# Peptides against a protein of PDB entry 2XVC: the designs that were tried, part 25

Target 1, 50 residues: chain A of PDB entry 2XVC
Amino acid sequence: ITERELLDYIVNNGGFLDIEHFSKVYGVEKQEVVKLLEALKNKGLIAVES

## One batch from the design tools (peptide; made by RFdiffusion4, then SolubleMPNN)

Design b2_p17_6_s4 (from b2_p17_6 with W4K H12L)
Fold by OpenDDE base, seed 2:
Structure b2_p17_6_s4 (fold): chain B 50 residues (1-50), chain A 17 residues (1-17)
Amino acid sequence: as target 1 above (50 residues)
Amino acid sequence: MKLKIKVTEKGLEYLAE
């Protein structure tokens, strides 16, 4: 999964992301999801609210 | 871990490209 694809998922999921659920459904390792989130955050594309 | 994420204006513009 790419940064763009994850960002698109987040938007279409109302901003919510369950890393455990996402990992299971999409077959992406948790650490990869976190890596992508860190990249999105560092680029100023997202902010984690809670 | 469940997260609530804000997509910034920059993020929305990025997706619109």
Scores: peptide ipSAE 0.761, ipTM 0.931, DockQ to the pose 0.912
Fold by OpenDDE base, seed 5:
Structure b2_p17_6_s4 (fold): chain B 50 residues (1-50), chain A 17 residues (1-17)
Amino acid sequence: as target 1 above (50 residues)
Amino acid sequence: MKLKIKVTEKGLEYLAE
C-alpha cells in the first residue's frame, strides 16, 4: 500500500485507523502501517490525535 | 491499536491532486 492509498483510506474511514484490523484485512505488516503514518505525519498531511 | 487521525488541509489538498 502507498502513502496515498493509506491517506485515502483514513479519510474514507472518518479518520479512524485500527492498525491491528488494517493489518489483518489488507495484509500489511503493522510496522509498515506505522512507517507510512510516520511519513504522512512528517509531510504534514496528518496529525495523530489519539 | 486504534488511532484517531486528523487529516490536515495539506492532506486534503494532496488527495485532490
Scores: peptide ipSAE 0.761, ipTM 0.931, DockQ to the pose 0.910
Fold by OpenDDE base, seed 1:
Structure b2_p17_6_s4 (fold): chain B 50 residues (1-50), chain A 17 residues (1-17)
Amino acid sequence: as target 1 above (50 residues)
Amino acid sequence: MKLKIKVTEKGLEYLAE
């Protein structure tokens, strides 16, 4: 999965992301999801609220 | 882990390109 694809998913999911659920559904390792989130955050594209 | 993510205006512009 790409950064763009994850960002698009987040938008389409109302800004909510369940890492455990996402990992199971899309077959992406949890650490990879976190890596992508950190990249998005570092680029100023997202902020983690809670 | 359940997260609430804020997509910034920059993020929205990124997707619109």
Scores: peptide ipSAE 0.761, ipTM 0.931, DockQ to the pose 0.903
Fold by OpenDDE base, seed 3:
Structure b2_p17_6_s4 (fold): chain B 50 residues (1-50), chain A 17 residues (1-17)
Amino acid sequence: as target 1 above (50 residues)
Amino acid sequence: MKLKIKVTEKGLEYLAE
């Protein structure tokens, strides 16, 4: 999955992301999801609220 | 881990490209 695809998923899911659920459903390693989130955050595209 | 994420205006513009 790409950064763009993850960002699109987040938007279409109302801003919510369950890393465990996402990993299971989409077959993406949890550490990869975190890596993508960190990239999105570093680029100023997201902010983690809670 | 369940997160609530804010997509910034920059993020929305990025998706609109």
Scores: peptide ipSAE 0.761, ipTM 0.931, DockQ to the pose 0.910

Design b2_p17_7_s1 (from b2_p17_7 with S1M H4K E17K)
Fold by OpenDDE base, seed 3:
Structure b2_p17_7_s1 (fold): chain B 50 residues (1-50), chain A 17 residues (1-17)
Amino acid sequence: as target 1 above (50 residues)
Amino acid sequence: MKLKIKVTEKGREYLEK
């Protein structure tokens, strides 16, 4: 999955992301999801609220 | 782990391209 695809998923999911659920459904390692989130955050595209 | 994420205006503009 790309950064763009993850960002699009987040938008389409109302801003919510369950890392455990996402990992299981899409077959992406949890650490990879976190890595993508960090990239999105560092680029100023997202902010993690809670 | 469940997260609530704010997509910034920059993020939305990024997706609109």
Scores: peptide ipSAE 0.755, ipTM 0.930, DockQ to the pose 0.919
Fold by OpenDDE base, seed 4:
Structure b2_p17_7_s1 (fold): chain B 50 residues (1-50), chain A 17 residues (1-17)
Amino acid sequence: as target 1 above (50 residues)
Amino acid sequence: MKLKIKVTEKGREYLEK
């Protein structure tokens, strides 16, 4: 999965992301999801609220 | 881990391109 695809998912999911669920559904390692989120955050594309 | 994420205007612009 790409950063763009993850960002698109987040938007279409109302901003909610369950890392455990996402990992299982999309077959992406949890640490990879976290790395993608960190990249999105560092680029100023997202901010984690809670 | 369940997260609530704000997509910034920059993020939305990124997706529109």
Scores: peptide ipSAE 0.756, ipTM 0.930, DockQ to the pose 0.920
Fold by OpenDDE base, seed 5:
Structure b2_p17_7_s1 (fold): chain B 50 residues (1-50), chain A 17 residues (1-17)
Amino acid sequence: as target 1 above (50 residues)
Amino acid sequence: MKLKIKVTEKGREYLEK
C-alpha cells in the first residue's frame, strides 16, 4: 500500500483508523502502517487527534 | 490501536491531484 492509498482510506473512513484491523484486513504489517502514517504526518497531510 | 486522524487541507488537496 502507498501513502496515497492509506490517506484515501482514512478520508473515506471518516478519519478513523484501527491499525490492528487494517493490518488484518489488508495484509499490511502494523510497522508498515505506522511508517506510512509518520510520513503523512511529517508531510503535513494529517494530524493525529486521539 | 485505534486512532482519530484529521486530514489537513493540504492532505485533501494532495488527493485531488
Scores: peptide ipSAE 0.756, ipTM 0.930, DockQ to the pose 0.924
Fold by OpenDDE base, seed 1:
Structure b2_p17_7_s1 (fold): chain B 50 residues (1-50), chain A 17 residues (1-17)
Amino acid sequence: as target 1 above (50 residues)
Amino acid sequence: MKLKIKVTEKGREYLEK
């Protein structure tokens, strides 16, 4: 999955992301999801609220 | 881990391009 695809997913889910659920459904390693989130954050595209 | 994520205006603009 790409950064763009993950960002689209987040938007379509109202900003909600369950890493465990996402990992299971999309077959993406949890550490890869975190890596993508950190990339999005570092680019100023997202901020983690809680 | 359940997260609530804010998509910034920059993020929204990114998706619109």
Scores: peptide ipSAE 0.756, ipTM 0.930, DockQ to the pose 0.919; fails the geometry check

Design b2_p17_7_s2 (from b2_p17_7 with S1M H4K R12L E16K)
Fold by OpenDDE base, seed 1:
Formats: C-alpha cells, structure tokens, sequence
Structure b2_p17_7_s2 (fold): chain B 50 residues (1-50), chain A 17 residues (1-17)
C-alpha cells in the first residue's frame, strides 16, 4: 500500500483509522502502517488528533 | 490502536493531484 492509498482511505473513513483492523483487512503489517502514517505526518499531510 | 486523523489542507490538495 502507498502513502496516497492510505491517505485516501483515511479521508474516506472520516479520519478514523483502526490500525489493528486495517492490518487484518489489508494484510499490511502494523509497523508498516505506522511507517506510512509517520511519513504522511512528516510531510504535513496529516495530524494525529487522538 | 484506534486513531483520529486530521487531513490537512496540504493533504487534501495532495489527493487532488
């Protein structure tokens, strides 16, 4: 999964992301999801609210 | 872990590209 795909998912999911659920559904390692999130955050594309 | 993510205006613009 790409950063763009994850960002698109987040938008379409109302900004909510359950890492555990996402990992299971898409077969992506949790650490990979976190890596993508950190990349998005560092690029100023997202902010983690809670 | 359940997160609430804010997509910034920059992020929204990124998706439009």
Amino acid sequence: as target 1 above (50 residues)
Amino acid sequence: MKLKIKVTEKGLEYLKE
Scores: peptide ipSAE 0.759, ipTM 0.929, DockQ to the pose 0.919
Fold by OpenDDE base, seed 3:
Structure b2_p17_7_s2 (fold): chain B 50 residues (1-50), chain A 17 residues (1-17)
Amino acid sequence: as target 1 above (50 residues)
Amino acid sequence: MKLKIKVTEKGLEYLKE
């Protein structure tokens, strides 16, 4: 999964992301999801609210 | 871990490209 694909998923899911659920459904390692989120955050494309 | 994420204006513009 790419950064763009994850960002698109987040938008389409109303901004909500369950890392454990996403990992199970899409077969992506949890640490990989976290790395992608950190990249998106560092680029100023997202901010984690809660 | 369940997160609420804000997509910034920069993020939205990025997806439009």
Scores: peptide ipSAE 0.758, ipTM 0.928, DockQ to the pose 0.923
Fold by OpenDDE base, seed 4:
Structure b2_p17_7_s2 (fold): chain B 50 residues (1-50), chain A 17 residues (1-17)
Amino acid sequence: as target 1 above (50 residues)
Amino acid sequence: MKLKIKVTEKGLEYLKE
């Protein structure tokens, strides 16, 4: 999965992301999801609210 | 872990491309 694909998913999911669920459904390691989120955050594309 | 994420204007513009 790419950063773009993850960002698109977040938008289409109303900003909500369940890392555990996402990992299971899309077959992406949890640490990879976190890595992608950190990249998105560091690029100023997202901010974690809670 | 369940997260609520704000997509910034920059993020939205990125997806428009």
Scores: peptide ipSAE 0.758, ipTM 0.929, DockQ to the pose 0.921
Fold by OpenDDE base, seed 5:
Structure b2_p17_7_s2 (fold): chain B 50 residues (1-50), chain A 17 residues (1-17)
Amino acid sequence: as target 1 above (50 residues)
Amino acid sequence: MKLKIKVTEKGLEYLKE
């Protein structure tokens, strides 16, 4: 999965992301999801609220 | 772990490209 794909998912999901669910459904390692989130955050594309 | 994420204006603009 790419950063863009994850960002698209987040937008389409109303900003909510369940890492556990996402990992199981899309077959992406939890560590990879976190890595992508960190990249998006560092680029100023997202902010984690809670 | 469930997260609530805000997509910034920069993020939204990024998706337009």
Scores: peptide ipSAE 0.758, ipTM 0.928, DockQ to the pose 0.927

Design b2_p17_8_s1 (from b2_p17_8, 5 letters changed)
Fold by OpenDDE base, seed 1:
Structure b2_p17_8_s1 (fold): chain B 50 residues (1-50), chain A 17 residues (1-17)
Amino acid sequence: as target 1 above (50 residues)
Amino acid sequence: MKLRIKVTEKGYEYLAK
């Protein structure tokens, strides 16, 4: 999964992400999801609220 | 872990390009 794909998922998912659920459904390691989130955050594309 | 994500204006612009 790419950064763009994850960002698109977040938008389409109502602005939240369940890392455990996402990992199970899409077969992406939790660690990889976190890495992508950090990349998105560092680029100023997202902010984690809670 | 369930996270609440805010997509910034920059994020939306990114998706629109």
Scores: peptide ipSAE 0.778, ipTM 0.937, DockQ to the pose 0.923
Fold by OpenDDE base, seed 3:
Structure b2_p17_8_s1 (fold): chain B 50 residues (1-50), chain A 17 residues (1-17)
Amino acid sequence: as target 1 above (50 residues)
Amino acid sequence: MKLRIKVTEKGYEYLAK
């Protein structure tokens, strides 16, 4: 999954992301999801609220 | 782990291109 695809998923999911669920459903390692989130955050595209 | 994520204006602009 790309950064763009993850960002698009987040938008389509109302800003909610369950890393555990996402990892299981899409077969992406948890650490990879976190890595992508960190990239999005560093680029100023997202902010994690809770 | 469940997260609530805010997409910034820059994020929306990025997706719109």
Scores: peptide ipSAE 0.778, ipTM 0.937, DockQ to the pose 0.920
Fold by OpenDDE base, seed 5:
Structure b2_p17_8_s1 (fold): chain B 50 residues (1-50), chain A 17 residues (1-17)
Amino acid sequence: as target 1 above (50 residues)
Amino acid sequence: MKLRIKVTEKGYEYLAK
């Protein structure tokens, strides 16, 4: 999965992301999901609220 | 781990390209 695809997923999911659930459903390692989130955050495309 | 994420204006602009 790419940064763009993850961002699109977040939008379509109402801004909610369950890393454990996402990892299981899409077959992506949890550490990879975190890496993509950090990239999105560092680029100013998202902000983690809680 | 469950997260609540805000997409910024930059984020929406990025997706629109």
Scores: peptide ipSAE 0.778, ipTM 0.937, DockQ to the pose 0.921
Fold by OpenDDE base, seed 4:
Structure b2_p17_8_s1 (fold): chain B 50 residues (1-50), chain A 17 residues (1-17)
Amino acid sequence: as target 1 above (50 residues)
Amino acid sequence: MKLRIKVTEKGYEYLAK
C-alpha cells in the first residue's frame, strides 16, 4: 500500500482509521500502517486528532 | 488503535493531483 492509497482510504472513511481493522482487512502490518501515517503527518498532509 | 484523522488542505491538494 502507498501513502496515497492510505490517504484516499482515510478520506473515504470519514477521517476514521482503525489500525487493527485496517491491518487485518488489507493484510498490511500494523507497523507499516503507522509508518505510512507518520510519513503523511510529516509531510503535513494529515494531523491525528484522537 | 482507533484514530481520528484530520486531512489538511495540503492533503486534499495532494490527492487532487
Scores: peptide ipSAE 0.778, ipTM 0.937, DockQ to the pose 0.928

Design b2_p17_8_s2 (from b2_p17_8 with E1M H4R H12L E16K)
Fold by OpenDDE base, seed 1:
Structure b2_p17_8_s2 (fold): chain B 50 residues (1-50), chain A 17 residues (1-17)
Amino acid sequence: as target 1 above (50 residues)
Amino acid sequence: MKLRIKVTEKGLEYLKE
């Protein structure tokens, strides 16, 4: 999965992301999801609220 | 872990490109 794809997912999911659920459904390692989130955050594309 | 994520205006614009 790419950063763009994850960002698109987040938008389409109303800004909600369950890392455990996402990992299971899409077959992406939790660590990889976190890495992508950090990249998105560092680029100023997202902010983690809670 | 459930996260609430704010997509910034920059993020939304990025998706439009």
Scores: peptide ipSAE 0.763, ipTM 0.929, DockQ to the pose 0.924
Fold by OpenDDE base, seed 2:
Structure b2_p17_8_s2 (fold): chain B 50 residues (1-50), chain A 17 residues (1-17)
Amino acid sequence: as target 1 above (50 residues)
Amino acid sequence: MKLRIKVTEKGLEYLKE
């Protein structure tokens, strides 16, 4: 999964992301999801609110 | 872990490219 794909998912999911759920459904390791989130955050594309 | 994520305007613009 790419950063763009994850960002698109977040938008389409109303800004909510369940890492556990996402990992299971899309077959992406939790560590990879977190890594992508950190990249998105560092690029100023997202902010984690809660 | 469940997260609430704000997509910035920059993020939205990025998706339009």
Scores: peptide ipSAE 0.763, ipTM 0.929, DockQ to the pose 0.919
Fold by OpenDDE base, seed 3:
Structure b2_p17_8_s2 (fold): chain B 50 residues (1-50), chain A 17 residues (1-17)
Amino acid sequence: as target 1 above (50 residues)
Amino acid sequence: MKLRIKVTEKGLEYLKE
């Protein structure tokens, strides 16, 4: 999954992301999801609220 | 881990491209 695809998923999921669920459904390692989130955050595209 | 993500205006504009 690309950064763009993850960002699109987050938007279409109402801004919520369950890393455990996402990992299981899409077959992406948890650490990879976290890395993508960090990249999105560093680019100023997202902020983690809770 | 369940997270609430805020997509910034920059993020939304990025997706429009």
Scores: peptide ipSAE 0.763, ipTM 0.929, DockQ to the pose 0.909
Fold by OpenDDE base, seed 5:
Structure b2_p17_8_s2 (fold): chain B 50 residues (1-50), chain A 17 residues (1-17)
Amino acid sequence: as target 1 above (50 residues)
Amino acid sequence: MKLRIKVTEKGLEYLKE
């Protein structure tokens, strides 16, 4: 999965992301999901609220 | 781990490209 695809998923999911659920459903390692989130955050494309 | 994420205006513009 790419950064763009993850960002699109977040938008379409109302801004909610369950890392454990996402990992199981899409077959992406949890550490890879975190890496993509950190990239999105560092680029100013997202902010983690809680 | 469950997260609530805000997509910034910059993020929304990024998806339009």
Scores: peptide ipSAE 0.762, ipTM 0.929, DockQ to the pose 0.923

Design b2_p17_8_s4 (from b2_p17_8, 5 letters changed)
Fold by OpenDDE base, seed 3:
Structure b2_p17_8_s4 (fold): chain B 50 residues (1-50), chain A 17 residues (1-17)
Amino acid sequence: as target 1 above (50 residues)
Amino acid sequence: MKLKIKVTEKGYEYLAK
């Protein structure tokens, strides 16, 4: 999964992301999801609210 | 871990391109 695909998922999911659920559904390692989130955050494309 | 994420204006511009 790419950064763009993850960002698109977040938008389509109303801004909510369950890392463990996402990992199970899409077969992506949890640490990979976190890595992509950190990249999006560092680029100023997202901010984690809670 | 359940997160609530804000997509910034820059994020939406990124997706629009």
Scores: peptide ipSAE 0.774, ipTM 0.936, DockQ to the pose 0.916
Fold by OpenDDE base, seed 5:
Structure b2_p17_8_s4 (fold): chain B 50 residues (1-50), chain A 17 residues (1-17)
Amino acid sequence: as target 1 above (50 residues)
Amino acid sequence: MKLKIKVTEKGYEYLAK
């Protein structure tokens, strides 16, 4: 999955993301999901609220 | 780990391109 695809997923899911659930459903390693989130955050495309 | 994420204006602009 790409940064763009993850961002699109977040938008379509109302901003909610369960890393454990996402990893299981989409077959993406948890550390890879975190890496993508950090990239999105560093680019100013998202902010983690809680 | 469950997160609540805000997509910024920049984020929406990024997706629109």
Scores: peptide ipSAE 0.775, ipTM 0.937, DockQ to the pose 0.921
Fold by OpenDDE base, seed 1:
Structure b2_p17_8_s4 (fold): chain B 50 residues (1-50), chain A 17 residues (1-17)
Amino acid sequence: as target 1 above (50 residues)
Amino acid sequence: MKLKIKVTEKGYEYLAK
């Protein structure tokens, strides 16, 4: 999964992301999801609210 | 872990390109 694809998912999911659920559904390791999130955050594309 | 993510204006601009 790409950063763009994850960002698109987040938008389409109302800004909510359940890392465990996402990992199970899409077969992506949790640490990979976190890595992508950190990349998006570092690029200023997202902010984690809670 | 359940997260609430805010997509910034920059994020939306990124997707729009």
Scores: peptide ipSAE 0.775, ipTM 0.937, DockQ to the pose 0.908
Fold by OpenDDE base, seed 2:
Structure b2_p17_8_s4 (fold): chain B 50 residues (1-50), chain A 17 residues (1-17)
Amino acid sequence: as target 1 above (50 residues)
Amino acid sequence: MKLKIKVTEKGYEYLAK
């Protein structure tokens, strides 16, 4: 999964992301999801609200 | 872990390209 794909998912999911659920459904390691989120955050593309 | 994420204007611009 790419940063773009994850960002697109987040948008289409109303901003919500369940890392555990996402990992299971899309077959992506939880640590990879976190890595992508950190990249998105560092690029100023997202902010984690809660 | 469940997160609520805000997509910034920059994020939307990124997706629009």
Scores: peptide ipSAE 0.776, ipTM 0.937, DockQ to the pose 0.918

## One batch from the design tools (peptide; made by RFdiffusion4, then SolubleMPNN)

Design b2_p18_1_s1 (from b2_p18_1 with A1S E15T W17L)
Fold by OpenDDE base, seed 4:
Structure b2_p18_1_s1 (fold): chain B 50 residues (1-50), chain A 18 residues (1-18)
Amino acid sequence: as target 1 above (50 residues)
Amino acid sequence: SYDPNAKEPVKVKVTNLP
């Protein structure tokens, strides 16, 4: 999955991301999802909260 | 509409962090 694809998913999912769920559904390692999120955050494309 | 190049970042609530 690419950064753009993850960003699109987040927007289409109402701004919510369950890492465990996403990992299971899309077959992406949790650490890879976190890496993509960090990249998006560093580029100023997302603001993360928990 | 959604613009991936918008200056305002997308607010994301993240759950189930490892």
Scores: peptide ipSAE 0.658, ipTM 0.897, DockQ to the pose 0.726
Fold by OpenDDE base, seed 3:
Structure b2_p18_1_s1 (fold): chain B 50 residues (1-50), chain A 18 residues (1-18)
Amino acid sequence: as target 1 above (50 residues)
Amino acid sequence: SYDPNAKEPVKVKVTNLP
């Protein structure tokens, strides 16, 4: 999954992201999802809560 | 509506972090 695809997913999912659920559904390692989130955050594309 | 090129970041509630 790409950064853009993850961003689109988040928006389409109402701004919510359950790492455990996403990992299981899409078969992506949790650490990889976190890596993508960190990239999006560092680029100022997302603001992470919790 | 969603604009991927908007200056304002998308707020994301993240749960179940490893």
Scores: peptide ipSAE 0.659, ipTM 0.897, DockQ to the pose 0.730
Fold by OpenDDE base, seed 1:
Structure b2_p18_1_s1 (fold): chain B 50 residues (1-50), chain A 18 residues (1-18)
Amino acid sequence: as target 1 above (50 residues)
Amino acid sequence: SYDPNAKEPVKVKVTNLP
């Protein structure tokens, strides 16, 4: 999954991301999801609230 | 809709962090 795809998912999901759920549904390792989130955050594309 | 290149970041509530 790409950073753009994850960002699109977040937006379409109302700004919510359940890492456990996402990992199971999309077959992406949790650490990979976190890595993508960190990239998005570092680029200023997202602001993580939790 | 949204602009992925906008300066305003998308607020995200993350749950179930490892």
Scores: peptide ipSAE 0.659, ipTM 0.897, DockQ to the pose 0.735
Fold by OpenDDE base, seed 2:
Structure b2_p18_1_s1 (fold): chain B 50 residues (1-50), chain A 18 residues (1-18)
Amino acid sequence: as target 1 above (50 residues)
Amino acid sequence: SYDPNAKEPVKVKVTNLP
């Protein structure tokens, strides 16, 4: 999954991301999802809550 | 609608972090 795809997912999911759920459903390792989130955050594309 | 190039970041509620 790409950063853009994850961002699109987040938006389409109402701004919510359950790491455990996403990993299981989409077959992406949790650490990879976190890595993508960190990249999006560092680029100022997302603001992470909780 | 959603603009992927918008300057304002998308707020994300993240749960169940490893």
Scores: peptide ipSAE 0.659, ipTM 0.897, DockQ to the pose 0.741

Design b2_p18_1_s2 (from b2_p18_1 with A1M P4E E15T W17L)
Fold by OpenDDE base, seed 3:
Structure b2_p18_1_s2 (fold): chain B 50 residues (1-50), chain A 18 residues (1-18)
Amino acid sequence: as target 1 above (50 residues)
Amino acid sequence: MYDENAKEPVKVKVTNLP
């Protein structure tokens, strides 16, 4: 999955991302999802909350 | 989908971190 695809998913999902769920559904390692989020964050494309 | 022309960052609530 690409950064753009992840960003599109987040927007379409109302700004919510369950990493465990996403990993299972898309078959992407949780570590990879976190890596993509960090990249998006560093580029100023997202603001992460918990 | 994401608007590539937007300037504001997308707010994301992340849950179930590893």
Scores: peptide ipSAE 0.680, ipTM 0.892, DockQ to the pose 0.909
Fold by OpenDDE base, seed 4:
Structure b2_p18_1_s2 (fold): chain B 50 residues (1-50), chain A 18 residues (1-18)
Amino acid sequence: as target 1 above (50 residues)
Amino acid sequence: MYDENAKEPVKVKVTNLP
């Protein structure tokens, strides 16, 4: 999965991301999802809460 | 679908972090 694909998912999901759920459904390692989030955050594309 | 013309970052609530 790419950064853009994850960003699109988040927007389409109303700004919510369940790491465990996403990993299970889309077959992406939890560590990879976190890495993508960190990249998006560093680029100023997302603001993470919780 | 992400709007590339957005001026603000997308707010994301993350749950179930490892």
Scores: peptide ipSAE 0.681, ipTM 0.893, DockQ to the pose 0.918
Fold by OpenDDE base, seed 5:
Structure b2_p18_1_s2 (fold): chain B 50 residues (1-50), chain A 18 residues (1-18)
Amino acid sequence: as target 1 above (50 residues)
Amino acid sequence: MYDENAKEPVKVKVTNLP
């Protein structure tokens, strides 16, 4: 999964991301999801809550 | 879809972190 794909998913999902759910459904390692989130955050594209 | 013209970051509520 790419950063853009994850960002699109987040937007389409109303700004919610359940990492456990996403990992299971899309077959992406949880660590990879976190890595992508950190990249998006560092680029100022997302603001992470929780 | 993400609006690439947006100036504000997308707010994301993250749950079930590893």
Scores: peptide ipSAE 0.680, ipTM 0.893, DockQ to the pose 0.912
Fold by OpenDDE base, seed 2:
Structure b2_p18_1_s2 (fold): chain B 50 residues (1-50), chain A 18 residues (1-18)
Amino acid sequence: as target 1 above (50 residues)
Amino acid sequence: MYDENAKEPVKVKVTNLP
């Protein structure tokens, strides 16, 4: 999964991301999801809360 | 879909962090 794909998912999902759920449904390791989130965050593309 | 013309970052509520 690419950063853009994850970003699209987040937007389409109303700004919510359940890492455990996403990992299971899309077959992406939780660590990879976190890595992508960190990249998006560092680029200022997302603002993570909670 | 993500709007490439957006100026503000997308707010994301993340749950179930490892």
Scores: peptide ipSAE 0.680, ipTM 0.893, DockQ to the pose 0.925

Design b2_p18_1_s3 (from b2_p18_1 with A1S E8K E15L W17L)
Fold by OpenDDE base, seed 2:
Structure b2_p18_1_s3 (fold): chain B 50 residues (1-50), chain A 18 residues (1-18)
Amino acid sequence: as target 1 above (50 residues)
Amino acid sequence: SYDPNAKKPVKVKVLNLP
């Protein structure tokens, strides 16, 4: 999955991301999801509320 | 921050779309 694909998913999911759920459904390692989130954050495209 | 092992959704604010 690409950064853009994850970003689009987040947008379409109302701004919420269940990492465990996403990993299971889309077959993407949790570590990879986190890596993509960090990339999006570093590029100023998203902000993560703890 | 977020914990990838936490069974709760992460709230993400989209600031911009490329």
Scores: peptide ipSAE 0.580, ipTM 0.846, DockQ to the pose 0.126
Fold by OpenDDE base, seed 1:
Structure b2_p18_1_s3 (fold): chain B 50 residues (1-50), chain A 18 residues (1-18)
Amino acid sequence: as target 1 above (50 residues)
Amino acid sequence: SYDPNAKKPVKVKVLNLP
């Protein structure tokens, strides 16, 4: 999965991401999801509130 | 900050789309 795909998912999911659920559904390791999130955050595309 | 291993949704604010 790409950064853009994850970003689009977040947008379409109302700004919420269940990392474990996402990992299970899409077959992506949790650490990979976190890596993508960190990339998006570092690029100023998202802010993680909690 | 968020716990990546927590079984709860992470709240993400989208600031901009590339």
Scores: peptide ipSAE 0.578, ipTM 0.846, DockQ to the pose 0.127
Fold by OpenDDE base, seed 5:
Structure b2_p18_1_s3 (fold): chain B 50 residues (1-50), chain A 18 residues (1-18)
Amino acid sequence: as target 1 above (50 residues)
Amino acid sequence: SYDPNAKKPVKVKVLNLP
C-alpha cells in the first residue's frame, strides 16, 4: 500500500483508522501502517490524534 | 502516539490533499 492509498482510505473512512482492523482486512502489517502515517504526518498532510 | 496494538480507531485530521 502507498501513502496516497492510505490517505485516500482515511478520507473515505471519515478520518478514522482502526489499525488492527485495517491490518486484518487489507493484509498490511500494523508497523507498516504506522510507518505510512508517520510519512503523511511529516509531509504535513495529516494530524493524528491519540 | 499510535499504538499498533490498540484495539481502537485512530482519529486522523486531513490537513491537505496532494
Scores: peptide ipSAE 0.580, ipTM 0.847, DockQ to the pose 0.118
Fold by OpenDDE base, seed 3:
Structure b2_p18_1_s3 (fold): chain B 50 residues (1-50), chain A 18 residues (1-18)
Amino acid sequence: as target 1 above (50 residues)
Amino acid sequence: SYDPNAKKPVKVKVLNLP
């Protein structure tokens, strides 16, 4: 999955991401999801609460 | 930061869409 795909998913999901759920459904390692989130954050595309 | 093993969704604020 690409950063853009994850970003689009988040947008379409109302700004919420259940990492466990996403990992299971899309077959993406949780570590990879976190990596992508960090990339998006570092690029100023998102802000993560928590 | 967020815990990938948390049983709750991570709240993400989208600041900009490329």
Scores: peptide ipSAE 0.581, ipTM 0.847, DockQ to the pose 0.118

